# Designs tried in a protein design run: peptides against a protein of PDB entry 2XVC. Part 14

Target 1, 50 residues: chain A of PDB entry 2XVC
Amino acid sequence: ITERELLDYIVNNGGFLDIEHFSKVYGVEKQEVVKLLEALKNKGLIAVES

## One batch from the design tools (peptide; made by RFdiffusion4, then SolubleMPNN)

Design b2_p13_4_s3 (from b2_p13_4, 4 letters changed)
Fold by OpenDDE base, seed 4:
Structure b2_p13_4_s3 (fold): chain B 50 residues (1-50), chain A 13 residues (1-13)
Amino acid sequence: as target 1 above (50 residues)
Amino acid sequence: MIEVGKYKIKDLT
């Protein structure tokens, strides 16, 4: 999965991401999802809140 | 232009 694909997913999912759920459904390692999120955050493309 | 927004991330750690 690419940064853009993950960003598109988040936007289309109402601005929400459950990393564990996403990992299970899409077969992407949790550490890879976190790495992509950190990249998106550092580029200023997402503002992360819990 | 890519839309910048606030996102809720669950299970971040």
Scores: peptide ipSAE 0.093, ipTM 0.592, DockQ to the pose 0.122
Fold by OpenDDE base, seed 5:
Structure b2_p13_4_s3 (fold): chain B 50 residues (1-50), chain A 13 residues (1-13)
Amino acid sequence: as target 1 above (50 residues)
Amino acid sequence: MIEVGKYKIKDLT
């Protein structure tokens, strides 16, 4: 999955993503989803907090 | 603010 695909998913899902669910459904490691989120944050496309 | 798994999305641009 690309950063753009993840961003589009989040936007189309009302800004929501369940990392555990996404990992199971799309076969993407949870760590990879987190890395993509951090990349999106660093580009200023999203603001994320833990 | 929207919660995303362990994270919260504060804004989408």
Scores: peptide ipSAE 0.074, ipTM 0.607, DockQ to the pose 0.380
Fold by OpenDDE base, seed 2:
Structure b2_p13_4_s3 (fold): chain B 50 residues (1-50), chain A 13 residues (1-13)
Amino acid sequence: as target 1 above (50 residues)
Amino acid sequence: MIEVGKYKIKDLT
């Protein structure tokens, strides 16, 4: 999965992502999801939910 | 390091 694919998923999922759920459903390692999320966060495209 | 499990997008438009 690419950064763009993950971002598109988040957008199409109502603007939200659950790492554990995504990992289980889509067969992507949590570490890979986090890597992509950190890239998106660094680009200012996503924010950590508080 | 990101420790929380939930994220949201910023408004891009």
Scores: peptide ipSAE 0.117, ipTM 0.622, DockQ to the pose 0.612; fails the geometry check
Fold by OpenDDE base, seed 1:
Structure b2_p13_4_s3 (fold): chain B 50 residues (1-50), chain A 13 residues (1-13)
Amino acid sequence: as target 1 above (50 residues)
Amino acid sequence: MIEVGKYKIKDLT
């Protein structure tokens, strides 16, 4: 999975992402999802709601 | 560091 594919998923899912659910459904390691999220955040493309 | 869990994403560019 690419950063763009993950971003598109997030946008299409109303800005919501369940990392554990995504990992199970798409067969992507949770560590990889987190890595991609950090990349998107560091590029200023997303911000995590705390 | 982003914690593993559920996230609501804001400020999508």
Scores: peptide ipSAE 0.107, ipTM 0.633, DockQ to the pose 0.832; fails the geometry check

Design b2_p13_6_s2 (from b2_p13_6, 4 letters changed)
Fold by OpenDDE base, seed 3:
Structure b2_p13_6_s2 (fold): chain B 50 residues (1-50), chain A 13 residues (1-13)
Amino acid sequence: as target 1 above (50 residues)
Amino acid sequence: MKLKIKVTEKGLA
């Protein structure tokens, strides 16, 4: 999964992301999801609210 | 872990 694909998923999911659920459904390692989120955050594309 | 994420204007562009 690319950063843009994850970003689009987040948008289409109302901003909610369950890392455990996402990992299971899409077959992406949890650490990879976290890595992508950190990249998105560092690029100023997202901010984690809660 | 469940997160609520804000997508910035830059992210929406």
Scores: peptide ipSAE 0.769, ipTM 0.932, DockQ to the pose 0.894
Fold by OpenDDE base, seed 5:
Structure b2_p13_6_s2 (fold): chain B 50 residues (1-50), chain A 13 residues (1-13)
Amino acid sequence: as target 1 above (50 residues)
Amino acid sequence: MKLKIKVTEKGLA
């Protein structure tokens, strides 16, 4: 999965992301999802609220 | 783990 694909998913989900669910559905390791989120955050593309 | 994420204007571009 690319950063843009994850970003689009988040947008289409109203900003909500269940890492456990996403990992199971898309076959992406939870650690990888977190790394993608960190990259998006560091690029100023997202902010994690809670 | 369920997260609430804000996508910035930069992210929406």
Scores: peptide ipSAE 0.770, ipTM 0.932, DockQ to the pose 0.886
Fold by OpenDDE base, seed 1:
Structure b2_p13_6_s2 (fold): chain B 50 residues (1-50), chain A 13 residues (1-13)
Amino acid sequence: as target 1 above (50 residues)
Amino acid sequence: MKLKIKVTEKGLA
């Protein structure tokens, strides 16, 4: 999954992301999801609220 | 882990 695809998923899911659920459904390692989130955050594309 | 994420204006572009 690309950064943009993850970002689009987040948007389409109302900003909510369950890393465990996402990992199971899409077959992406949890650490990979975190890596993508860190990239998005560092690029100023997202902010984690909770 | 369940997160609530805000997408910035830059992210929406």
Scores: peptide ipSAE 0.769, ipTM 0.932, DockQ to the pose 0.905
Fold by OpenDDE base, seed 4:
Structure b2_p13_6_s2 (fold): chain B 50 residues (1-50), chain A 13 residues (1-13)
Amino acid sequence: as target 1 above (50 residues)
Amino acid sequence: MKLKIKVTEKGLA
């Protein structure tokens, strides 16, 4: 999965992300999801609210 | 882990 694909998912899901659920549904390792989120955050594309 | 994420204008571009 690409950064843009994850970003689009977040947008389409109203900003909500369940890492456990996402990992199961899309077959992406949880650590990979976290890595992508950190990249998005470092690029100023997202901010984690809670 | 459930997160609430704000997508910035830069992210929406």
Scores: peptide ipSAE 0.769, ipTM 0.932, DockQ to the pose 0.892

Design b2_p13_6_s3 (from b2_p13_6 with R6K R12L E13A)
Fold by OpenDDE base, seed 1:
Order: C-alpha cells, then sequence, then structure tokens
Structure b2_p13_6_s3 (fold): chain B 50 residues (1-50), chain A 13 residues (1-13)
C-alpha cells in the first residue's frame, strides 16, 4: 500500500484508523502501517489526534 | 490500536 492509498483510506473512513483491523483486512504489517503514518505525519499531511 | 487522524489541507490536496 502506498502513502496516498493509506491517506485515502483514512479520509474515506472518517479520519479513523484501527491499525489492528487494517492490518488484518489488508494484509499489511502493523509496523508498515506505522511507517506510512510517520511518513505522512512528517510530510505534514496528517496529524494524529488520539 | 485505534487512532483518530486529522488530514491536513496539504494532505487533501
Amino acid sequence: as target 1 above (50 residues)
Amino acid sequence: MKLRIKVTEKGLA
């Protein structure tokens, strides 16, 4: 999954992301999801609220 | 882990 695809998913999911659920459904390792989130955050594309 | 994420204007562009 690309950064943009993850970003689009977040938008389409109302801004919510369950890492455990996402990992299971999409077959992406949790550490990879975190890596993508950190990249998005560092690029100023997202902010993690909670 | 469940997260609430804000997508910035930059992210939406």
Scores: peptide ipSAE 0.773, ipTM 0.932, DockQ to the pose 0.909
Fold by OpenDDE base, seed 3:
Structure b2_p13_6_s3 (fold): chain B 50 residues (1-50), chain A 13 residues (1-13)
Amino acid sequence: as target 1 above (50 residues)
Amino acid sequence: MKLRIKVTEKGLA
């Protein structure tokens, strides 16, 4: 999964992301999801609120 | 882990 794909998913999911659920459904390792989120955050594309 | 993400205008572009 790419950063853009994850970003689009977040947008379409109302800004919510369950890492556990996402990992199981899309077959992406939890650490990979976290890595992508960190990249998105560092690029100023997202901010983690909760 | 459930997260609430804010997508910035830059992210929406």
Scores: peptide ipSAE 0.773, ipTM 0.933, DockQ to the pose 0.899
Fold by OpenDDE base, seed 4:
Structure b2_p13_6_s3 (fold): chain B 50 residues (1-50), chain A 13 residues (1-13)
Amino acid sequence: as target 1 above (50 residues)
Amino acid sequence: MKLRIKVTEKGLA
């Protein structure tokens, strides 16, 4: 999965992300999801609110 | 882990 694909998912999911759920549904390792989130955050594309 | 994410203007572009 690409950074843009994850970003699009977040947008389309109303800004909510359940890492456990996402991992199971899309077959992406949890550590990979976290890695992508860190990249998005470092690029100023997202901010984690809670 | 459930997160609430804010997408910035840059992210929406």
Scores: peptide ipSAE 0.773, ipTM 0.932, DockQ to the pose 0.898
Fold by OpenDDE base, seed 5:
Structure b2_p13_6_s3 (fold): chain B 50 residues (1-50), chain A 13 residues (1-13)
Amino acid sequence: as target 1 above (50 residues)
Amino acid sequence: MKLRIKVTEKGLA
């Protein structure tokens, strides 16, 4: 999954992301999801609120 | 782990 695809998913999911659920459904390792989130955050595209 | 993510204007562009 690309950063843009993850970002689009988050938008379409109302800004919520369940890493465990996402990992199971899309077959992406949890650590990979975290790395993508970190990249998005570092690029100023997202902020993790909770 | 459930997260609340804010997408910035830059992210929406």
Scores: peptide ipSAE 0.773, ipTM 0.932, DockQ to the pose 0.896

Design b2_p13_7_s1
Fold by OpenDDE base, seed 5:
Structure b2_p13_7_s1 (fold): chain B 50 residues (1-50), chain A 13 residues (1-13)
Amino acid sequence: as target 1 above (50 residues)
Amino acid sequence: SDKLKIKVLKDYP
């Protein structure tokens, strides 16, 4: 999965992301999801609120 | 919890 694909998912899901659920459904390691989130955050594209 | 609330600040470049 790419940064763009993850961002699109977040937008389409109303800003909510369940890492455990996402990992199970899409077969992406939780570490990879966190890596992508860190990249998005470092680029100023997202802010994690909870 | 692995449940996060995320604010999207701008579109992907």
Scores: peptide ipSAE 0.686, ipTM 0.891, DockQ to the pose 0.889
Fold by OpenDDE base, seed 4:
Structure b2_p13_7_s1 (fold): chain B 50 residues (1-50), chain A 13 residues (1-13)
Amino acid sequence: as target 1 above (50 residues)
Amino acid sequence: SDKLKIKVLKDYP
């Protein structure tokens, strides 16, 4: 999964992301999802609210 | 839980 794909998922999911659920459904390691989120945050593309 | 609420600030470049 790419940063762009994860961002698109978040947008299409109303801004919600369940990392555990996403990992199980899409077969992506939780640490990889976190890595992608950190990249998006560092690029100023997202902010984590809760 | 692992559920997050994320604000999207801008589209991917």
Scores: peptide ipSAE 0.686, ipTM 0.892, DockQ to the pose 0.861
Fold by OpenDDE base, seed 2:
Structure b2_p13_7_s1 (fold): chain B 50 residues (1-50), chain A 13 residues (1-13)
Amino acid sequence: as target 1 above (50 residues)
Amino acid sequence: SDKLKIKVLKDYP
């Protein structure tokens, strides 16, 4: 999964992301999801609220 | 929980 794809997912999911659920459903390692989130955050595209 | 609330700040470049 790409950063763009993850961002699109987050947008379409109302800003919510369950990492455990996402990992199981899409077959992406949890650490990879976190890595992508860190990248998005570092680029100023997202902020993690809670 | 692994559930996060994320604020999308801008469109992907």
Scores: peptide ipSAE 0.685, ipTM 0.891, DockQ to the pose 0.868
Fold by OpenDDE base, seed 3:
Structure b2_p13_7_s1 (fold): chain B 50 residues (1-50), chain A 13 residues (1-13)
Amino acid sequence: as target 1 above (50 residues)
Amino acid sequence: SDKLKIKVLKDYP
């Protein structure tokens, strides 16, 4: 999965992301999801609120 | 919990 795909997923889910659920559904390691989130955050594209 | 609320600040370039 790409950063863009993850961002689009987040947008389409109203800003909600369950990493455990996402990992199971899409077969992406939780560590990889976190890595992508950190990349998005570092680019100023997202802020984590919870 | 692994459930996060994320604020999207801008569209992807």
Scores: peptide ipSAE 0.685, ipTM 0.891, DockQ to the pose 0.886

Design b2_p13_7_s2
Fold by OpenDDE base, seed 3:
Structure b2_p13_7_s2 (fold): chain B 50 residues (1-50), chain A 13 residues (1-13)
Amino acid sequence: as target 1 above (50 residues)
Amino acid sequence: SDRLRIKVLKEYP
């Protein structure tokens, strides 16, 4: 999964992301999801509230 | 919990 695809998912999901659920559904390792989130955050595209 | 609230700040470039 790409950064763009993850961002689109977050938008379409109302700004919520359950990492465990996402990992199970899409077959992406949790650490990879976190890596993508960190990239998006570092680019100033998102803010993670928890 | 693995559930996060994320604010999108701008469109993807």
Scores: peptide ipSAE 0.695, ipTM 0.894, DockQ to the pose 0.879
Fold by OpenDDE base, seed 4:
Parts: sequence; C-alpha cells; structure tokens
Structure b2_p13_7_s2 (fold): chain B 50 residues (1-50), chain A 13 residues (1-13)
Amino acid sequence: as target 1 above (50 residues)
Amino acid sequence: SDRLRIKVLKEYP
C-alpha cells in the first residue's frame, strides 16, 4: 500500500484508523502502517490526535 | 488500543 492509498482510506473512514483491523483486512504489516503514518505526518499531511 | 483519530490537513501532493 502507498502513502496516498492510506491517506485516501483515512479520509473515507471518517478520520479513524484501527491499525490492527487494517492490518488483518488488507494484509499489511502493522509496522508498515506505522511507517506510512509517520511519513504522512512528517510531510504535514496528517495529525494524529489519539 | 490500535484505534487512532487522524486529522487530514491537506490533500496528497
């Protein structure tokens, strides 16, 4: 999965992301999801609230 | 938990 695809998913999911659920459904390692989130955050595209 | 609340600040470049 790409950064863009993850961002689109977050938007379509109302701004919520369950990493465990996402990993199971889409077959992406949890570590990879976190890596993508950190990239999006570093680029100023997202803010993780809680 | 693994559930996060995320704010999208701008569109992907």
Scores: peptide ipSAE 0.696, ipTM 0.895, DockQ to the pose 0.867
Fold by OpenDDE base, seed 2:
Structure b2_p13_7_s2 (fold): chain B 50 residues (1-50), chain A 13 residues (1-13)
Amino acid sequence: as target 1 above (50 residues)
Amino acid sequence: SDRLRIKVLKEYP
């Protein structure tokens, strides 16, 4: 999955992301999802709240 | 769960 695809998913999911659920459903390692999120954050595209 | 709330700040270039 690409950064763009993950961003689109987040948008379409109302801004919510369950990493564990996403990992299970899409077969992407949790650490890879986190890596993509960090990339998006570093580019100023998203802010993560938790 | 690993549920996060994410704010989208701008459209992907």
Scores: peptide ipSAE 0.695, ipTM 0.894, DockQ to the pose 0.824
Fold by OpenDDE base, seed 5:
Structure b2_p13_7_s2 (fold): chain B 50 residues (1-50), chain A 13 residues (1-13)
Amino acid sequence: as target 1 above (50 residues)
Amino acid sequence: SDRLRIKVLKEYP
C-alpha cells in the first residue's frame, strides 16, 4: 500500500484507523502501517490525536 | 487499542 492509498482510506473512514483491523483485512504488516503514518505526519499531511 | 483518530490537514501532493 502507498502513502496516498492509506491517506485516502483514512479520509473515507471518517478519520479513524484501527491498525490491527487494517492489517488483518488488507494483509499489511502493522509496522508498515506505522511507517506510512510517520511519513504522512512528517510531510504535514496528518495529525494523530491519540 | 490500535484504534487511532487522525486529522487530515491537506490533500496529498
Scores: peptide ipSAE 0.695, ipTM 0.894, DockQ to the pose 0.863

Design b2_p13_7_s3
Fold by OpenDDE base, seed 4:
Structure b2_p13_7_s3 (fold): chain B 50 residues (1-50), chain A 13 residues (1-13)
Amino acid sequence: as target 1 above (50 residues)
Amino acid sequence: SNKLRIKVLKDYP
């Protein structure tokens, strides 16, 4: 999965992301999801609120 | 919880 694909998923999911659930459904390791989120955050594309 | 609330600030470059 790419950063763009994850960003699109977040938008389409109403701004919510369950890392555990996402990992199971899409077959992406949790560590990879976190890495992508950190990249998006570092680029100023997202803010994680809770 | 494990469910994160994420705000999208701008579109992907």
Scores: peptide ipSAE 0.677, ipTM 0.877, DockQ to the pose 0.835
Fold by OpenDDE base, seed 1:
Structure b2_p13_7_s3 (fold): chain B 50 residues (1-50), chain A 13 residues (1-13)
Amino acid sequence: as target 1 above (50 residues)
Amino acid sequence: SNKLRIKVLKDYP
């Protein structure tokens, strides 16, 4: 999955992301999801809340 | 599980 694809998913999911759920459903390792989120955050594209 | 709230700040370049 690419950064753009993850961003699109987040937008289409109302701005919410369950990493555990996403990983299981889409077969993407949790570490990879976190890596993509960090990239998006570092580019100033997103803010993450938990 | 933990659900994150993501705020999209700008469009992807």
Scores: peptide ipSAE 0.677, ipTM 0.878, DockQ to the pose 0.780
Fold by OpenDDE base, seed 3:
Structure b2_p13_7_s3 (fold): chain B 50 residues (1-50), chain A 13 residues (1-13)
Amino acid sequence: as target 1 above (50 residues)
Amino acid sequence: SNKLRIKVLKDYP
């Protein structure tokens, strides 16, 4: 999964992300999801509010 | 569950 794909998912999911659920459904390691989120955050594309 | 609230600040470049 790419950063763009994850960002699109978040947008289409109303701004919510359950890492455990996402990992199970899409077959992406939780560590990889966190890595992508960190990248998006560092680029100023997202803010994690919870 | 561990549900995060994400604020999208801008579109992907």
Scores: peptide ipSAE 0.676, ipTM 0.878, DockQ to the pose 0.769
Fold by OpenDDE base, seed 2:
Structure b2_p13_7_s3 (fold): chain B 50 residues (1-50), chain A 13 residues (1-13)
Amino acid sequence: as target 1 above (50 residues)
Amino acid sequence: SNKLRIKVLKDYP
């Protein structure tokens, strides 16, 4: 998936992301999800609270 | 917990 698609998912999911669940449902490796999150964070698009 | 709380700070460019 793309950074944009992940960002859209987060927005549509109320700002919550369960990495394990997402990985299982969408067939994306957990490390790939983390990589995308780091990219979004580095661009100042998101902040991970907890 | 596996669930993260994420704040969206700005729109995707």
Scores: peptide ipSAE 0.677, ipTM 0.877, DockQ to the pose 0.836

Design b2_p13_7_s4
Fold by OpenDDE base, seed 3:
Structure b2_p13_7_s4 (fold): chain B 50 residues (1-50), chain A 13 residues (1-13)
Amino acid sequence: as target 1 above (50 residues)
Amino acid sequence: SNKLKIKVLKEYP
């Protein structure tokens, strides 16, 4: 999965992301999801609120 | 919890 694909998913889901659920559904390691989130955050594309 | 609320700040370049 790409950063863009993850960002689009987040947008389409109202800003909510369940890492465990996402990992199970899409077959992406939780560590990879976190890595992508960190990249998005470092680029100023997202902020994690809760 | 693994559930996060994320604020999207801008479109992906």
Scores: peptide ipSAE 0.680, ipTM 0.887, DockQ to the pose 0.860
Fold by OpenDDE base, seed 1:
Structure b2_p13_7_s4 (fold): chain B 50 residues (1-50), chain A 13 residues (1-13)
Amino acid sequence: as target 1 above (50 residues)
Amino acid sequence: SNKLKIKVLKEYP
């Protein structure tokens, strides 16, 4: 999965992301999801609110 | 679960 794909998912999911659920459904390691989120955050694309 | 609320700040480059 790419940063863009993850971002698109987040947008389409109303801004919510359940890392545990996403990992299980899409077969992406939780560590990879976190890595992508950190990349998006570092680029100023997202902010984690809760 | 690890459910997060994420705010999208700008368009993807």
Scores: peptide ipSAE 0.683, ipTM 0.888, DockQ to the pose 0.814
Fold by OpenDDE base, seed 2:
Structure b2_p13_7_s4 (fold): chain B 50 residues (1-50), chain A 13 residues (1-13)
Amino acid sequence: as target 1 above (50 residues)
Amino acid sequence: SNKLKIKVLKEYP
């Protein structure tokens, strides 16, 4: 999955991301999801609120 | 929980 695809998913999911669920459904390792989130955050595209 | 609330700040370039 790309950063763009993850960002689009987050947008379409109302800003919510369940890492465990996402990993299971989309077959992406949890650590990879976290890496993508960190990249998005570092680019100023997202802020993780809770 | 593994559920995060994420604020999207801008569109992907």
Scores: peptide ipSAE 0.682, ipTM 0.887, DockQ to the pose 0.851
Fold by OpenDDE base, seed 5:
Structure b2_p13_7_s4 (fold): chain B 50 residues (1-50), chain A 13 residues (1-13)
Amino acid sequence: as target 1 above (50 residues)
Amino acid sequence: SNKLKIKVLKEYP
């Protein structure tokens, strides 16, 4: 999965992301999801609110 | 389950 694909998912999901659910459904390791989120955050594309 | 609320700030470049 790419940064763009994850961002698109977040947008289409109303800004909500359940990491455990996402990992199970899409077969992506939880640490990889976190890595992608950090990249998006560092680029100023997202802010994590919880 | 690590459920997060994320604010999208801008479009992906």
Scores: peptide ipSAE 0.682, ipTM 0.888, DockQ to the pose 0.840

Design b2_p13_8_s1 (from b2_p13_8, 5 letters changed)
Fold by OpenDDE base, seed 4:
Structure b2_p13_8_s1 (fold): chain B 50 residues (1-50), chain A 13 residues (1-13)
Amino acid sequence: as target 1 above (50 residues)
Amino acid sequence: IDEDAVLKIKVLV
């Protein structure tokens, strides 16, 4: 999965991501999802709500 | 989507 694909998913999912659920449904390792999120964050494309 | 905008997201681990 690409950064853009993950971003699109989050947008289409109302800005919400359940990493465990996503991993199970799409067969992507949780570590990979986290890696992609870190990339998106570093690029200033997302901010995780506290 | 506007790629220049920062998307605020909620993440459940």
Scores: peptide ipSAE 0.543, ipTM 0.814, DockQ to the pose 0.111
Fold by OpenDDE base, seed 5:
Structure b2_p13_8_s1 (fold): chain B 50 residues (1-50), chain A 13 residues (1-13)
Amino acid sequence: as target 1 above (50 residues)
Amino acid sequence: IDEDAVLKIKVLV
């Protein structure tokens, strides 16, 4: 999965991401999902709510 | 999608 694909998924999912669920459904390691999120954050494309 | 906009997201771990 690419950064853009993950971003599109989150947008289409109303700005919500369940990492455990996503990992199980799409076969992506949780660590990889986190790394993609970190990249998106570093590029200023997302902000994670507390 | 406006790539200049910052998307606010909620993450469940």
Scores: peptide ipSAE 0.539, ipTM 0.812, DockQ to the pose 0.110
Fold by OpenDDE base, seed 2:
Formats: structure tokens, sequence, C-alpha cells
Structure b2_p13_8_s1 (fold): chain B 50 residues (1-50), chain A 13 residues (1-13)
């Protein structure tokens, strides 16, 4: 999965991401999802709500 | 998607 694909998924999912669920459904390692999120954050594309 | 906007997201680990 690419950064853009993950971003599109989150947008289509109302701005919500369940990493455990996503990992299981799409067969992507949790650490890979986190890596993509960190990239998106570092590029200023997302901000994670506290 | 507005690529200039910063999307605020909720993440569940």
Amino acid sequence: as target 1 above (50 residues)
Amino acid sequence: IDEDAVLKIKVLV
C-alpha cells in the first residue's frame, strides 16, 4: 500500500483508522501502517488527534 | 481531496 492509498482510505473512512483492523483486513503489517502514517504526518498531510 | 489541507485524523492502535 502507498501513502496516497492509505490517505484515501482514511478520508473515505471519515478520518478514522483502526490500525489493528486495517492490518487484519488488508494484510498490511501494523508497523508498515505506522510508517506510512509517520510519513504522511511529516509531510504535513495529516495530524493525529490526541 | 484538498491536498493543501491538513487532515485531522483519529487513530486507534
Scores: peptide ipSAE 0.539, ipTM 0.812, DockQ to the pose 0.111
Fold by OpenDDE base, seed 3:
Structure b2_p13_8_s1 (fold): chain B 50 residues (1-50), chain A 13 residues (1-13)
Amino acid sequence: as target 1 above (50 residues)
Amino acid sequence: IDEDAVLKIKVLV
């Protein structure tokens, strides 16, 4: 999965991401999902709610 | 998708 695909997923999912669920459903390692999120964050595309 | 806007997201581990 690409950064853009993950971003699109989050948007289509109402701005919510359950990493455990996503990992299980899409067969992507949790650390890979986190890596993609970090990239999106570093690019200023997402911010995580506190 | 507006790529200029910062998306505020909720993440659950």
Scores: peptide ipSAE 0.538, ipTM 0.811, DockQ to the pose 0.111

Design b2_p13_8_s2 (from b2_p13_8, 5 letters changed)
Fold by OpenDDE base, seed 4:
Structure b2_p13_8_s2 (fold): chain B 50 residues (1-50), chain A 13 residues (1-13)
Amino acid sequence: as target 1 above (50 residues)
Amino acid sequence: IDENAKLKIKVLT
């Protein structure tokens, strides 16, 4: 999965992301999802509110 | 970021 694909998913899901659920449904390792989120955050493209 | 979290995310693009 690309950063753009993850961003699109987040937007389409109203900003909500359950990492465990996403991992199970899309077959992406949880650590890979976290890596992508960290990259997006460091680029200033997202703010994590939890 | 906690890999076991349920997150609320604001997209800033």
Scores: peptide ipSAE 0.752, ipTM 0.925, DockQ to the pose 0.908
Fold by OpenDDE base, seed 1:
Structure b2_p13_8_s2 (fold): chain B 50 residues (1-50), chain A 13 residues (1-13)
Amino acid sequence: as target 1 above (50 residues)
Amino acid sequence: IDENAKLKIKVLT
């Protein structure tokens, strides 16, 4: 999954992301999801709550 | 970021 695809998912899901659920549904390792989120955050594209 | 978290994310694009 790309950063843009993850970003689009987040938008389409109302800003909510359950990392465990996403990992299971899309077959992406949890650490990879975290890596993508950290990249998005570092680029100033997202702010993470929780 | 905790890999076991359920997150609420604000998109800043």
Scores: peptide ipSAE 0.751, ipTM 0.925, DockQ to the pose 0.950
Fold by OpenDDE base, seed 2:
Structure b2_p13_8_s2 (fold): chain B 50 residues (1-50), chain A 13 residues (1-13)
Amino acid sequence: as target 1 above (50 residues)
Amino acid sequence: IDENAKLKIKVLT
């Protein structure tokens, strides 16, 4: 999964992301999801509210 | 970011 794909998912899911669920559904390791999120955050594309 | 978290994310695009 790419940053853009993850970003699109977040948008389409109303901003909600259950990392464990996402990992299981999409077959992406949780660490990779976190890495992508951190990249998005560092680029100023997302703010994590919880 | 906690890998076990359920997150609410604001998209800033």
Scores: peptide ipSAE 0.752, ipTM 0.925, DockQ to the pose 0.936
Fold by OpenDDE base, seed 3:
Structure b2_p13_8_s2 (fold): chain B 50 residues (1-50), chain A 13 residues (1-13)
Amino acid sequence: as target 1 above (50 residues)
Amino acid sequence: IDENAKLKIKVLT
């Protein structure tokens, strides 16, 4: 999965992301999702509100 | 970021 694909998913899901659920549905390891999110955050493209 | 978390994310694009 690319950063853009993850961004699009987040937008389409109203900003909500359940990492466990996403991992199971899309077959992406949880640590990979976290890595992508950290990259997006560091680029200033997202803010994680908890 | 906690890999077991349910997150609320604001997209800044």
Scores: peptide ipSAE 0.752, ipTM 0.925, DockQ to the pose 0.915

